Peptides against a protein of PDB entry 2YKT. Designs and how they scored, part 21

Target 1, 231 residues: chain A of PDB entry 2YKT
Amino acid sequence: SRSEEMHRLTENVYKTIMEQFNPSLRNFIAMGKNYEKALAGVTYAAKGYFDALVKMGELASESQGSKELGDVLFQMAEVHRQIQNQLEEMLKSFHNELLTQLEQKVELDSRYLSAALKKYQTEQRSKGDALDKCQAELKKLRKKSQGSKNPQKYSDKELQYIDAISNKQGELENYVSDGYKTALTEERRRFCFLVEKQCAVAKNSAAYHSKGKELLAQKLPLWQQACADPS

## One batch from the design tools (peptide; aimed at target 1 L108 R189)

Design b1_p29_2_s3 (made by RFdiffusion4, then SolubleMPNN; from b1_p29_2, 8 letters changed)
Fold by OpenDDE base, seed 2:
Structure b1_p29_2_s3 (fold): chain B 231 residues (1-231), chain A 29 residues (1-29)
Amino acid sequence: as target 1 above (231 residues)
Amino acid sequence: EPENPWPEIDEEKLKEEQKELEKIFKELE
């Protein structure tokens, strides 16, 4: 029936969230944490490299013939520090605004979805059972009427059951339809949240890349000419 | 009953955020 099909669709949405979305989201979070760790590793390694570059700058500054190149090397390291600060801001956002929030939500979602689905199923079954009961009673009444010497005795009651069946059928269909819309909304809420938070991360990532590009574009010409223009 | 851990969809907020992002990326072009 239409209501049964819609019911199956509704249950399938909840099932998809519980069995596909949530596990996939957990994996996404795990992969995000791995990515964060890797970026932190890059940060640490880069620090070591540019600290060593500073040391080279110190040596240049102590020289008689390369003193000005010391400043250049220091500037290179400083630009890196500024770029790194932007990366750290991005990582902080990535952790706090995306990963942590998703982790909290996905952890709670199993209980919520189970309860929501159970509530829907219970009410759907209740309405279905009530409909079935009315249908059964009508069938029973019709059998009695056919065997009766006075069928007219049951006519009014038959009409009442017909009306009750029609009403209960409509109520069931509406409930299941609304349930399906609700389930789809639940699914959409989850994806929308993910997209929204990912957009925030993307914004911060763009800021990091922009800052890096800007700083390097400003300084690179100066650094390139430093060897050509000995002081 | 457990509370829904996911926020409701605020379409107006999302539209505003979209406009902001569009502005930012336009400036970066």
Scores: peptide ipSAE 0.313, ipTM 0.753, DockQ to the pose 0.547
OpenDDE base, seeds 1, 3, 4, 5: peptide ipSAE 0.309, 0.308, 0.312, 0.310; ipTM 0.761, 0.747, 0.754, 0.759

Design b1_p29_2_s4 (made by RFdiffusion4, then SolubleMPNN; from b1_p29_2, 8 letters changed)
Fold by OpenDDE base, seed 4:
Structure b1_p29_2_s4 (fold): chain B 231 residues (1-231), chain A 29 residues (1-29)
Amino acid sequence: as target 1 above (231 residues)
Amino acid sequence: EPENPWPEIDEEKLKKEKEELEKVFAELE
């Protein structure tokens, strides 16, 4: 029946969230933590590299013939420091605004979804059982009427069961329909949250890239001329 | 009953946030 099919669809949505979405989200969080760790590693390694660059700048500054190149090397290290600050801000956002929040929610979701599904199933079954009972009673009544010498005796009661069945069928269909919409909304809420938080991370990532581009675009022409114009 | 850990969809908030993000990204292009 239409209601049975829609019921199956509803249960499948909950099942998909529980068995596909949530495990995948946990994996996504885990991969995110790995990515964060790698980026932190890049940050640390970069610090060492640019500290070494500063040392080269110090040596240049101590030289008689390359003193001005020392300033260039210091500027390169300083620009990197500023870019690194933006990266750290991005990482902070990535951790706090995406990973932590997703982790908290997905951890609680199993219990919530189980309860929500159970509530839906209980009420759906209750309505279905009530409908089935009325249908069974009508069938019994019709059999009794067919075997009777006075079938007209059961006509009013037959009509009552027909009306009851119609009403209960409508109620069941409406409930299952609403249940399906609710389940789809639950799924959408999760994806919307993910998209929203990913957008926030993307914004901060864009700021990092923009800052890097801006600073390098400003300074790179100056650095490129440093060897050609000794002072 | 356990509380839903996921926030309700606020379409107006999402729309506003989208517009704000679009402005930021446009400035970065």
Scores: peptide ipSAE 0.314, ipTM 0.753, DockQ to the pose 0.513
OpenDDE base, seeds 1, 2, 3, 5: peptide ipSAE 0.313, 0.314, 0.312, 0.312; ipTM 0.763, 0.751, 0.747, 0.762

## One batch from the design tools (peptide; aimed at target 1 F193)

Design b1_p30_1 (made by RFdiffusion4)
Pose (drawn by RFdiffusion4):
Structure b1_p30_1 (pose): chain A 225 residues (1-144, 151-231), chain P 30 residues (1-30)
Amino acid sequence: SRSEEMHRLTENVYKTIMEQFNPSLRNFIAMGKNYEKALAGVTYAAKGYFDALVKMGELASESQGSKELGDVLFQMAEVHRQIQNQLEEMLKSFHNELLTQLEQKVELDSRYLSAALKKYQTEQRSKGDALDKCQAELKKLRKKPQKYSDKELQYIDAISNKQGELENYVSDGYKTALTEERRRFCFLVEKQCAVAKNSAAYHSKGKELLAQKLPLWQQACADPS
Amino acid sequence: SAELEEALAEFEEAVAELEEAVAELKAAAE
């Protein structure tokens, strides 16, 4: 009887994956694509900014008394080129390693989940029907206490076998369904961890490039007196 | 700079904890 409760829980897990998780995953993929489109806009504009900044650096390089300021502006643009390309690295960890792999899995999952739930429902119903029929045949013999005919005993053995088979099938079906859910959340967490490692390398690169160059830049227009 | 270094260390630790928890979940499923 708790078996029937478990049977409904299992159907509910498959329904939750197909109607809640995968659609939300489709939405997450869409947000990710918008995010990358936007990140491309920033990388492009950062280019225009830094070229405008190099132009100022060329002007200071050709003057009397401000040449070193020209060098400072060149270095600022150079630091940004090095930071940016550590960012472009985190960006491709986003496209090839996250968005593409998510889209690939979710595409195949619709058929896979519809087929797995269906196979489970058919197998569980077939085992339930066979058990009910064996029990009906037994009830017929028994109707027309510590005594049992040969045939009654054979039915009792068969009912016991089929009931054990049905309960194991529902028990294993539930465990499998929770595992399908966990594997989908695990893959999502793993893809996010990978992008996160590249975000750590990007931010670490920025910290050290700036920690190296920033004090010299702050000194360039200090009072020499 | 010190605040950024601390935040990066906490972030790397949280990512390592998440990778460990995923690994434990996968082992439990087997």
Fold by OpenDDE base, seed 1:
Structure b1_p30_1 (fold): chain B 231 residues (1-231), chain A 30 residues (1-30)
Amino acid sequence: as target 1 above (231 residues)
Amino acid sequence: SAELEEALAEFEEAVAELEEAVAELKAAAE
């Protein structure tokens, strides 16, 4: 029946969230933590590299013939520091705004979804059972009527059951339909939450990349000129 | 970028509305 099909669809949405989405989200969080760790490693390694660059700049500044190149090397290191600061802000957002929040949500979600599904199933079954009961009673009544010497005696009651069945069928269909909409909303909310948090990360990432591009674009010609045209 | 900020704001509003709707449903289910 239409209601049965819709019911199966509704249950499948909840099951998909619980059995597919949430485990995948946990994996996503784990991969995110790995990515964060790797980026922290890059940050550390980069610091060592540019600290060494500063030392080269110090040597240049102490030289007789390359003093101006010392300033260039210091500028290169400083630009890197500024870019790194932007990266650190991005990483903070990545951790606090995405990973932590997703982790909190996914942990609480399993209990909620289980309860929501159970509630839906209980009520759906209740309505279904009530409908089945009315249908069974109508069938019994019809059998009695067929065996009776006075079938007309049961006509009014038959009509009442028919009306009751129609009403209960409608109620069940509406309930299941609403249940399906609710389930789809639950699913969409979770994807939207993920997208929202990822957008926040993307925003900060864009700022990081933009700042890096701007700083490097501004300074690179100067650095190149320092080698070609000693001051 | 300004476009990104606007798009993010619109999305945040949309998700907030959805979160509110879900919260109401949750409350009704309790």
Scores: peptide ipSAE 0.015, ipTM 0.408, DockQ to the pose 0.085
OpenDDE base, seeds 2, 3, 4, 5: peptide ipSAE 0.000, 0.006, 0.000, 0.034; ipTM 0.251, 0.249, 0.270, 0.489; seed 5 fails the geometry check

Design b1_p30_1_s1 (made by RFdiffusion4, then SolubleMPNN; from b1_p30_1, 24 letters changed; failed a check: too like the target's own chain)
Amino acid sequence: FEKEEAELEKKLAELEKKLQEVAEIRKEDE

Design b1_p30_1_s2 (made by RFdiffusion4, then SolubleMPNN; from b1_p30_1, 24 letters changed; failed a check: too like the target's own chain)
Amino acid sequence: MEEEKEKLEKELAELEKKLEEVKRIREEDE

Design b1_p30_1_s3 (made by RFdiffusion4, then SolubleMPNN; from b1_p30_1, 21 letters changed)
Fold by OpenDDE base, seed 4:
Structure b1_p30_1_s3 (fold): chain B 231 residues (1-231), chain A 30 residues (1-30)
Amino acid sequence: as target 1 above (231 residues)
Amino acid sequence: MKEEEEKLKKFKEELEKKLEEVKRILEEDE
C-alpha cells in the first residue's frame, strides 16, 4: 500500500542517517584531526627551517661584503613567521568551529534519532493496528451478511466500518507522509550544518592564503633585487 | 512526500555537481 511504502521510506531515511551518515561523519572528524595534526607538524618543521635561515642571515650580517643580504634573510624569516601565525589562527578555527562542534553534534545525534525513530514507529504501528482491526471487523461482518437470510440487517454497520476505515486510512497516510517530510528535513539539516561549518573553514583558509599572498607580494621584488643591486 | 524527496535529491545532486566542478578547476590549475 501507499502508506506502507511511505513508512518504509521514512524508516530508511532514519536508518541512513544513523548507519551511514553519522559513522561517515565520525570518520570525517577523525580525518580532520589527522589533517590538523599534519598542519601543526608543518608549522613546527617550518619553524626549524626558518630558524636555520635566520642563522644564515646572522652569518651574512657578520660578513664584510654581504651585510645587506643578512637583512634580506631576516625579512624572509619574519614574513614566514607572520604567515605561520595566520596558519595557526586558521587551525584554531578549524578545530573549534568545525571539529569540536561536529563531534558534539554527532554524539548527541545518535540518541536523538533513535528516540525519534522509535516514537514514529510506535505511533505508526498504533494507527496501523487500529486500521487493521477495523478492516478485520468489516470482513467478519461481510461474512456474516453473506450467510444471513437478512443481509440488510448489517448494511448500516457495514457503512459505519467503511467510513471508519476511510478515516483511519487517511490519518495513517497523513501521519506517515508528515513523518517522511520530517525525516527528510532532519537529513537535510545535518548536511546543511556540515556545509555551513565547512564554509567557515573555507573563509578562514582564504584569509590565511590572502595574508600570505599579500606579504610575499610586497617583499619578493625587494628580495629578488638584493643580489643584483647591493645597497 | 514526493516533493520533499525531490527537493532533497536535487540539493544533493547540485552539491555533487559543484564539488565535481571544483575538482576539475583544481586539476586544470595543476
Scores: peptide ipSAE 0.005, ipTM 0.331, DockQ to the pose 0.029
OpenDDE base, seeds 1, 2, 3, 5: peptide ipSAE 0.006, 0.000, 0.000, 0.000; ipTM 0.331, 0.214, 0.218, 0.175; seeds 1, 2 fail the geometry check

Design b1_p30_1_s4 (made by RFdiffusion4, then SolubleMPNN; from b1_p30_1, 23 letters changed)
Fold by OpenDDE base, seed 5:
Structure b1_p30_1_s4 (fold): chain B 231 residues (1-231), chain A 30 residues (1-30)
Amino acid sequence: as target 1 above (231 residues)
Amino acid sequence: FEEEDQKLEEELAELQKKEEEVKKVLEEME
């Protein structure tokens, strides 16, 4: 029946969220944490490299003939520091606005979806059982009427059961239909949340890349000329 | 996000209450 098919579809949506989406989201969070850790490793290694560059700048500043190149090397290290600060801000956002929030949400969602599915199943079954009961009673009544010398005695009651069956069938169909729409909305909401959070991360990442590009583009011509144009 | 979590917890509690109510009604119909 239409109601049975739609019921199956509804349950499949919940199953897809619980068995596919949520586990995949947990994996996504784990991969995000790994990515964060790797970036932290890069930032640490980069600090060591540019700290060593500062040391070279100090040596240049102490020299008689390369003093101005010391300033250039210091500027290179300082630009790196500024870029690094932007990266750290991006990483904080990545952690706090994406990973932490997704982790909290997916944990809460497991309990929520379980309860939602159980509620739906219980109510769907209740309505189905009520319909089946009315159908069974009508069948019993018809059998009794067929065996009776006065079938007209049961006519009013037969009409009552027919009406009840019609109403209960409609209620079941409506409930399952609404349930399916609700389930699809729940699924969409989860994907939308992920997209929105990823958009926030993308904006922060864009800011980091833009700042880095700007700083380097501003200074690179100066640095390139430093050896050709001694002071 | 905290506000959203609170709303979801409230919704969860409501769903659980409704589930138990429906179960009770079903048992009474049996």
Scores: peptide ipSAE 0.006, ipTM 0.354, DockQ to the pose 0.019
OpenDDE base, seeds 1, 2, 3, 4: peptide ipSAE 0.000, 0.011, 0.005, 0.000; ipTM 0.239, 0.241, 0.356, 0.280; seed 2 fails the geometry check

Design b1_p30_2 (made by RFdiffusion4)
Pose (drawn by RFdiffusion4):
Structure b1_p30_2 (pose): chain A 225 residues (1-144, 151-231), chain P 30 residues (1-30)
Amino acid sequence: SRSEEMHRLTENVYKTIMEQFNPSLRNFIAMGKNYEKALAGVTYAAKGYFDALVKMGELASESQGSKELGDVLFQMAEVHRQIQNQLEEMLKSFHNELLTQLEQKVELDSRYLSAALKKYQTEQRSKGDALDKCQAELKKLRKKPQKYSDKELQYIDAISNKQGELENYVSDGYKTALTEERRRFCFLVEKQCAVAKNSAAYHSKGKELLAQKLPLWQQACADPS
Amino acid sequence: SEELEEEEEKLEALQEELTELQEEIEELEE
């Protein structure tokens, strides 16, 4: 009987994956694409900025008394080119390694999940029907206590076998369904961890490039007196 | 049952690694 409770829980897990998880995943992929389109806009504008800044650096390089300021502005643009390309690296860890792989899995999953739930429902119903029929045949013999005919015993053995088979099938079906759910959340967490490692390398690169150059830049217009 | 346990342990370990990486990024930003 708890078997029937477990049977409904299992159907519910497959339904949750197909109607909640995969659609939310479709939405997540869409937000990721928008995010990348926006990140491309920033990388482009950062280029315009830094070229405008190099133009100022050229002007200071051609003057009397401000040449070193020209060098400071060149170095600021250079630090940004180095930071940016550590960012473009985190960016491709986003496209090829997260968005593409998610889209590839979710595409095949619709058919896979519809087929798995269906196969499970058919197998569970077929085992239940065969068990009910064996039990009905036995009830017929028994109707027309510690005694059992040869045939009654054969039905009792068959009912025991089929009941054990049905309960194991439902028990394993539930464990499998929870595992399908966990594998999908695990893959999502793993793809996010990978993008995160590249975000750490990007931010670490920025900290050290600035920790190196920033004090010299702050000194460039200090009072020499 | 063993496969489910392994997947639950793997999911906890990946969540802990992701929290550590977020904390490291926050520290680098500071």
Fold by OpenDDE base, seed 3:
Structure b1_p30_2 (fold): chain B 231 residues (1-231), chain A 30 residues (1-30)
Amino acid sequence: as target 1 above (231 residues)
Amino acid sequence: SEELEEEEEKLEALQEELTELQEEIEELEE
């Protein structure tokens, strides 16, 4: 029946969230933590590299013929430091605004969804059982009427059962339909939350990249000319 | 509870049958 199909669809939405979405989200969070850790590792490794570059700049500054190149090397290291600071800020936002919040939500969601599904199932079953009971009673009444010499005696009662069945069927269909809409809304809300949080990350990432581009674009022409025009 | 409901249904059916038979008898005596 239409109501049975809709019921199955509703249950499948909840099951999909609990069995597919939430586990996948946990994996996404785990991968995000790994990515964060790797970027932190890059930061550490880069520090060592540019500290060594500063040392080369010091040597140039001590030379008689390459003093101006010392300043260039120092500027390169300083620009890197500024870019790195922007990366650290981005990572902080990535951790606090995305990973932590997603982790908190996904841990609570399993219990919530289980309870919501159980509530839906209980009420759906209750309405279904009530409908089945009325249908069974009508069938019994019709059997009695067929065996009776005065079937007209049962006509009013038959009409009452038919009306009751129609009403209960309508209520069940509406309940299941609303349940399906609710389930879809719950699913969409979770995806929307993910999208919104990822948008925030994207904005922070864009700021990081923009700052890096700006700083390098400003300085790179000067650095490229440094060897061509010695002081 | 189910047994009680079944017995009540049987009783109602018997009462209805009895009423119908009584009405038929009355019609035949007229």
Scores: peptide ipSAE 0.035, ipTM 0.554, DockQ to the pose 0.004
OpenDDE base, seeds 1, 2, 4, 5: peptide ipSAE 0.035, 0.033, 0.019, 0.034; ipTM 0.542, 0.540, 0.485, 0.533; seed 2 fails the geometry check

Design b1_p30_2_s1 (made by RFdiffusion4, then SolubleMPNN; from b1_p30_2, 12 letters changed)
Fold by OpenDDE base, seed 2:
Structure b1_p30_2_s1 (fold): chain B 231 residues (1-231), chain A 30 residues (1-30)
Amino acid sequence: as target 1 above (231 residues)
Amino acid sequence: MKELEEEEERLKELLEELEELKKKIAELEA
């Protein structure tokens, strides 16, 4: 029936969220944590590299003929430090605003969806059972009427059951239809949440890249000229 | 944080509604 099909669709939406979306989201979070760890590793490795560069700058500064190049090397390291600061800010945001929130949400969502589905199923079944009961009673009444010497005795009651069945059928159909819309809304909400959080990450990432580009663009010409200038 | 709090509240409300529904059904079946 139409109502049964719609009911199946509704349940499938909830099941898709619980069995496909949420597990995939958990995996997404896990991959995000791995990515964060890798970036932290890059940051640490970069620190070592530029600390070594600072050491080279110190040696230049101690030299008689290359003192100015020491300053250049220090500037290079400093710019890197500033870039890394931006990266760290991005990573903090990535962790706190995306990963942590998603992790907390997905945990709560398991309970929510279970309850939501259960509520829907319970009420759907209740309405269905009530309908079935009325249909069964009508059938019984009709059998009694056929066997009776006075069928007119049951005519009013038959009409009442017919009306009740019609009303209950309509209520069930409406409930299932609304349930489907609600389920789709729940699904969309979850995707929207993910998109919004990812937008925040993208914004922070853009800021990191922009700052790096700006800093390097400002200093690179100076550094390129450093060796061309006589001491 | 606000979003999580809202989600928790939604869950709470849903659970309460579910319990109320169960009670109502039980009463109707009695």
Scores: peptide ipSAE 0.319, ipTM 0.842, DockQ to the pose 0.014
OpenDDE base, seeds 1, 3, 4, 5: peptide ipSAE 0.213, 0.096, 0.248, 0.122; ipTM 0.793, 0.725, 0.809, 0.754

Design b1_p30_2_s2 (made by RFdiffusion4, then SolubleMPNN; from b1_p30_2, 11 letters changed)
Fold by OpenDDE base, seed 5:
Order: structure tokens, then sequence, then C-alpha cells
Structure b1_p30_2_s2 (fold): chain B 231 residues (1-231), chain A 30 residues (1-30)
């Protein structure tokens, strides 16, 4: 029946969220943690490189003929420090605003979806059982009427059961239809949440890249001229 | 976060609704 097909579709939406979306989201979080760790590793390695650059700047500052180039090398290291601070802020936001929140939500969501599916199944079954009971009672009544010498005695009760069956069928169809819409809304809400959190990450990433671009654009012309202007 | 608190509240409400439904079904079978 149409109601049975829509019921199967509704259950499949919940199953898809529970068995495909949530496990994939857990994997996404794990990959995010790996990415965070790798970026922290890059940060540490970069610090070593620019600390070594500072040492070269110190040597230039101790020279008689290259003292001004020492300041340039120090500025290069300082710009890197500022860019790195911005990256650390981005990573902190990435951890606290995305990964931690997704972890907490996915754990809670397993319980929520289990309860939501159970509620839907329980109520759908209850309505289905009530319909089946009315259909069974009508069938029993018709059998009694066919065996009776006075079938007209059961005509009013037969009409009442027919009306009750029609009403219960309509209620079941409406409930299953609403259940399907609710399930699709639940699925969409989860994808929307992911998109919104990724938008926040994108904004933070844009701020990091913008700050780096700004700092380098400001200083690079000065650094490029440093060797052309011998003091 | 306010979002997690809202989701916890939704879960509690859903669990209460489920409990009421189960009780109603039990009364009808009984």
Amino acid sequence: as target 1 above (231 residues)
Amino acid sequence: SSELEEEEKRLEELQEELKKLEEEIAKLQA
C-alpha cells in the first residue's frame, strides 16, 4: 500500500542517518583531528626554521657592513610569528567551535534518533494494529451476517465499522506522511548544521590568510630593496 | 553551548512523549 511504502521510506531515512551519516560524521571528526595535529606539527617545524633565521639576523647585526640586513631578517621572523599566532587562534577555534561541538552533538544524536525512530515506529504500529483490529471485526461481523436469517440487524454496525476503517486508514496515512516529512527535516537539519559549522571554519581561515597576505604585502617591498640600498 | 542545551531539552521532551505514548498503548491493551 501507499502507507506501507511511505513507512519504509521513513524508516530508511532514519536508518541512513544512523548507519551512514553519523558514522561518516565521526570519521570526518577524526580526519579533522588528524588535520589539526598536522597543522600543529607544521607550526612547530616552522618555528625552528624562523628561529634559525633570527640567528642569521644576529650574525648580520654583529657585522660592520651588514647591520641593517639584521633588522630585515628580524622583521621577517616577526612577521612569521604574527602569522603563526593567527594560525594558532584559527586552530583553537577549529578545535573548540567545530570538532568538540560535533563530537558532543554526534553522541547525543545517536540517542535522539533512536528515541525518535522508536516513537514513530511505536505510534505507527499502534495505529496499524487499531486499523487491523477494526478490519478483523468487520470481517467477523460480515461472517455472522451471512450466517444469520436476519442480515439487516447488522447493517448499521457494518456501516460504523466501514466508517471507522476509513477514518483510521486516513489517520495512518497522514501520520506516516507527517513522519516522512519530519524524518527529512531531521536529515536536512544535520546537513545544515555541518554546512554552518564549515562556514565558521571558512571565515576563520579567511581571516588567517588575509592577515598573512596583509603583513607580507606591507613588508615585502622594504625587504626587496634592502640589498639595493647599501648603507 | 546553547545549541547542545536545546538538543538535550528536545531529547528529554521526546523521551517524555514516548513514555506517555507507551503508557497509553499499555492501557488500551490492557
Scores: peptide ipSAE 0.139, ipTM 0.779, DockQ to the pose 0.014
OpenDDE base, seeds 1, 2, 3, 4: peptide ipSAE 0.022, 0.133, 0.039, 0.031; ipTM 0.532, 0.773, 0.666, 0.538; seed 4 fails the geometry check

Design b1_p30_2_s3 (made by RFdiffusion4, then SolubleMPNN; from b1_p30_2, 11 letters changed)
Fold by OpenDDE base, seed 2:
Structure b1_p30_2_s3 (fold): chain B 231 residues (1-231), chain A 30 residues (1-30)
Amino acid sequence: as target 1 above (231 residues)
Amino acid sequence: MEELKELEERLEELQKELEELQKEIEKLKA
């Protein structure tokens, strides 16, 4: 029946969230942590490289013929420091605003969804059983009526059961329909949350890239000219 | 008659389960 099909669809939505979405989200978080770790590693390695560049700048500053190139090398290192600070800010946001929040939610969500699905199933079955009860009562009444010398005695009660069955059937259909809408809303909410958090990450990433581009664009012409100028 | 009795008993059990599930859900939302 349409109701049975919609019931199966509803259950499948919850199962998809629990068995596909949430595990995939856990993996996403794990991959995010790996990415963060790698970027932290880049930060550390870059610091060593540019510290060494500063040392080269110091040597240039101590030279008689290359003093101005010392300043250039120092500026290169300083620009890197500023870019790196922006990266660290982005990473903090990435960790605190995305990974931590997703991790907190996904752990609680498994239990919640299990309970929600079970509640839906239980209520659906309850309504189904109530319908079956009314149908069984009607059947019993009809059997009594057929065996009676006065069938008219049961006519009003028969009509009452018919009406009750119709009403309960409608209630069951509505409940299943609402359940399906609720399940789809639960699924969409989770995807939307992910999208929104990822948008925040994207914004912070854009800021990092923009700052780097700006700083380098400002200084690069100066650095390129440094060796062309007579010492 | 036996079928009706069984259905009634099952309905009572399901109602109790629903109450428990609702309590659990509320706990998880807090």
Scores: peptide ipSAE 0.229, ipTM 0.847, DockQ to the pose 0.015
OpenDDE base, seeds 1, 3, 4, 5: peptide ipSAE 0.223, 0.225, 0.228, 0.225; ipTM 0.844, 0.845, 0.847, 0.846

Design b1_p30_2_s4 (made by RFdiffusion4, then SolubleMPNN; from b1_p30_2, 11 letters changed)
Fold by OpenDDE base, seed 5:
Structure b1_p30_2_s4 (fold): chain B 231 residues (1-231), chain A 30 residues (1-30)
Amino acid sequence: as target 1 above (231 residues)
Amino acid sequence: SSELKEEEERLEELKKELEELKKEIEELKK
């Protein structure tokens, strides 16, 4: 029946969130933590590289013919330091605003969805059982009426059961329909939460890239000219 | 933090409603 099919669809939405979305989200968080760790590692490794560049700048500053190139090398290292500071800020946001919050949400959500599905199933079953009972009673009444010498005695009660069945059928259909809409809304809410948190990370990432672009755009032309204009 | 707290409250409310529903069903079976 339409009601039964819609019921199956509703259950499948909850099951999809629990068995597909949430596990995938846990994996996403794990991959995010790996990415964060790698970026932190890059930052640390880069410090060593640019510290070594500073040493080269010191040597240039001590030379007789390359003193101005020492300043260029120092500027390169300083710009890198500023870019790395922006990266660290982005990583803090990535950790605190995305990963930590998603981890807390996904852990709680498993319990929530289990309870929500159980509530829906219990109420749906209750309404279904009540309908089945009315249908069974009507069938019994009809059998009694067929065997009775006075079938008209049962006519009013038969009409009452027919009306009750019709009403209960309508209520069940409406409940299942609303349940399906609710389930879809729950699914959408979870995707929206992910999108919103990812947007916050994207804004912070944009700030990191913008700062880097600004600093390099300002200095790179000067650095490129340094060797063309020897002292 | 506020979102998490709201979700926890929603869970507790849902559990309460479920328990009430179970009691009602058991009463109807008698």
Scores: peptide ipSAE 0.082, ipTM 0.728, DockQ to the pose 0.014
OpenDDE base, seeds 1, 2, 3, 4: peptide ipSAE 0.064, 0.036, 0.070, 0.023; ipTM 0.682, 0.687, 0.710, 0.482

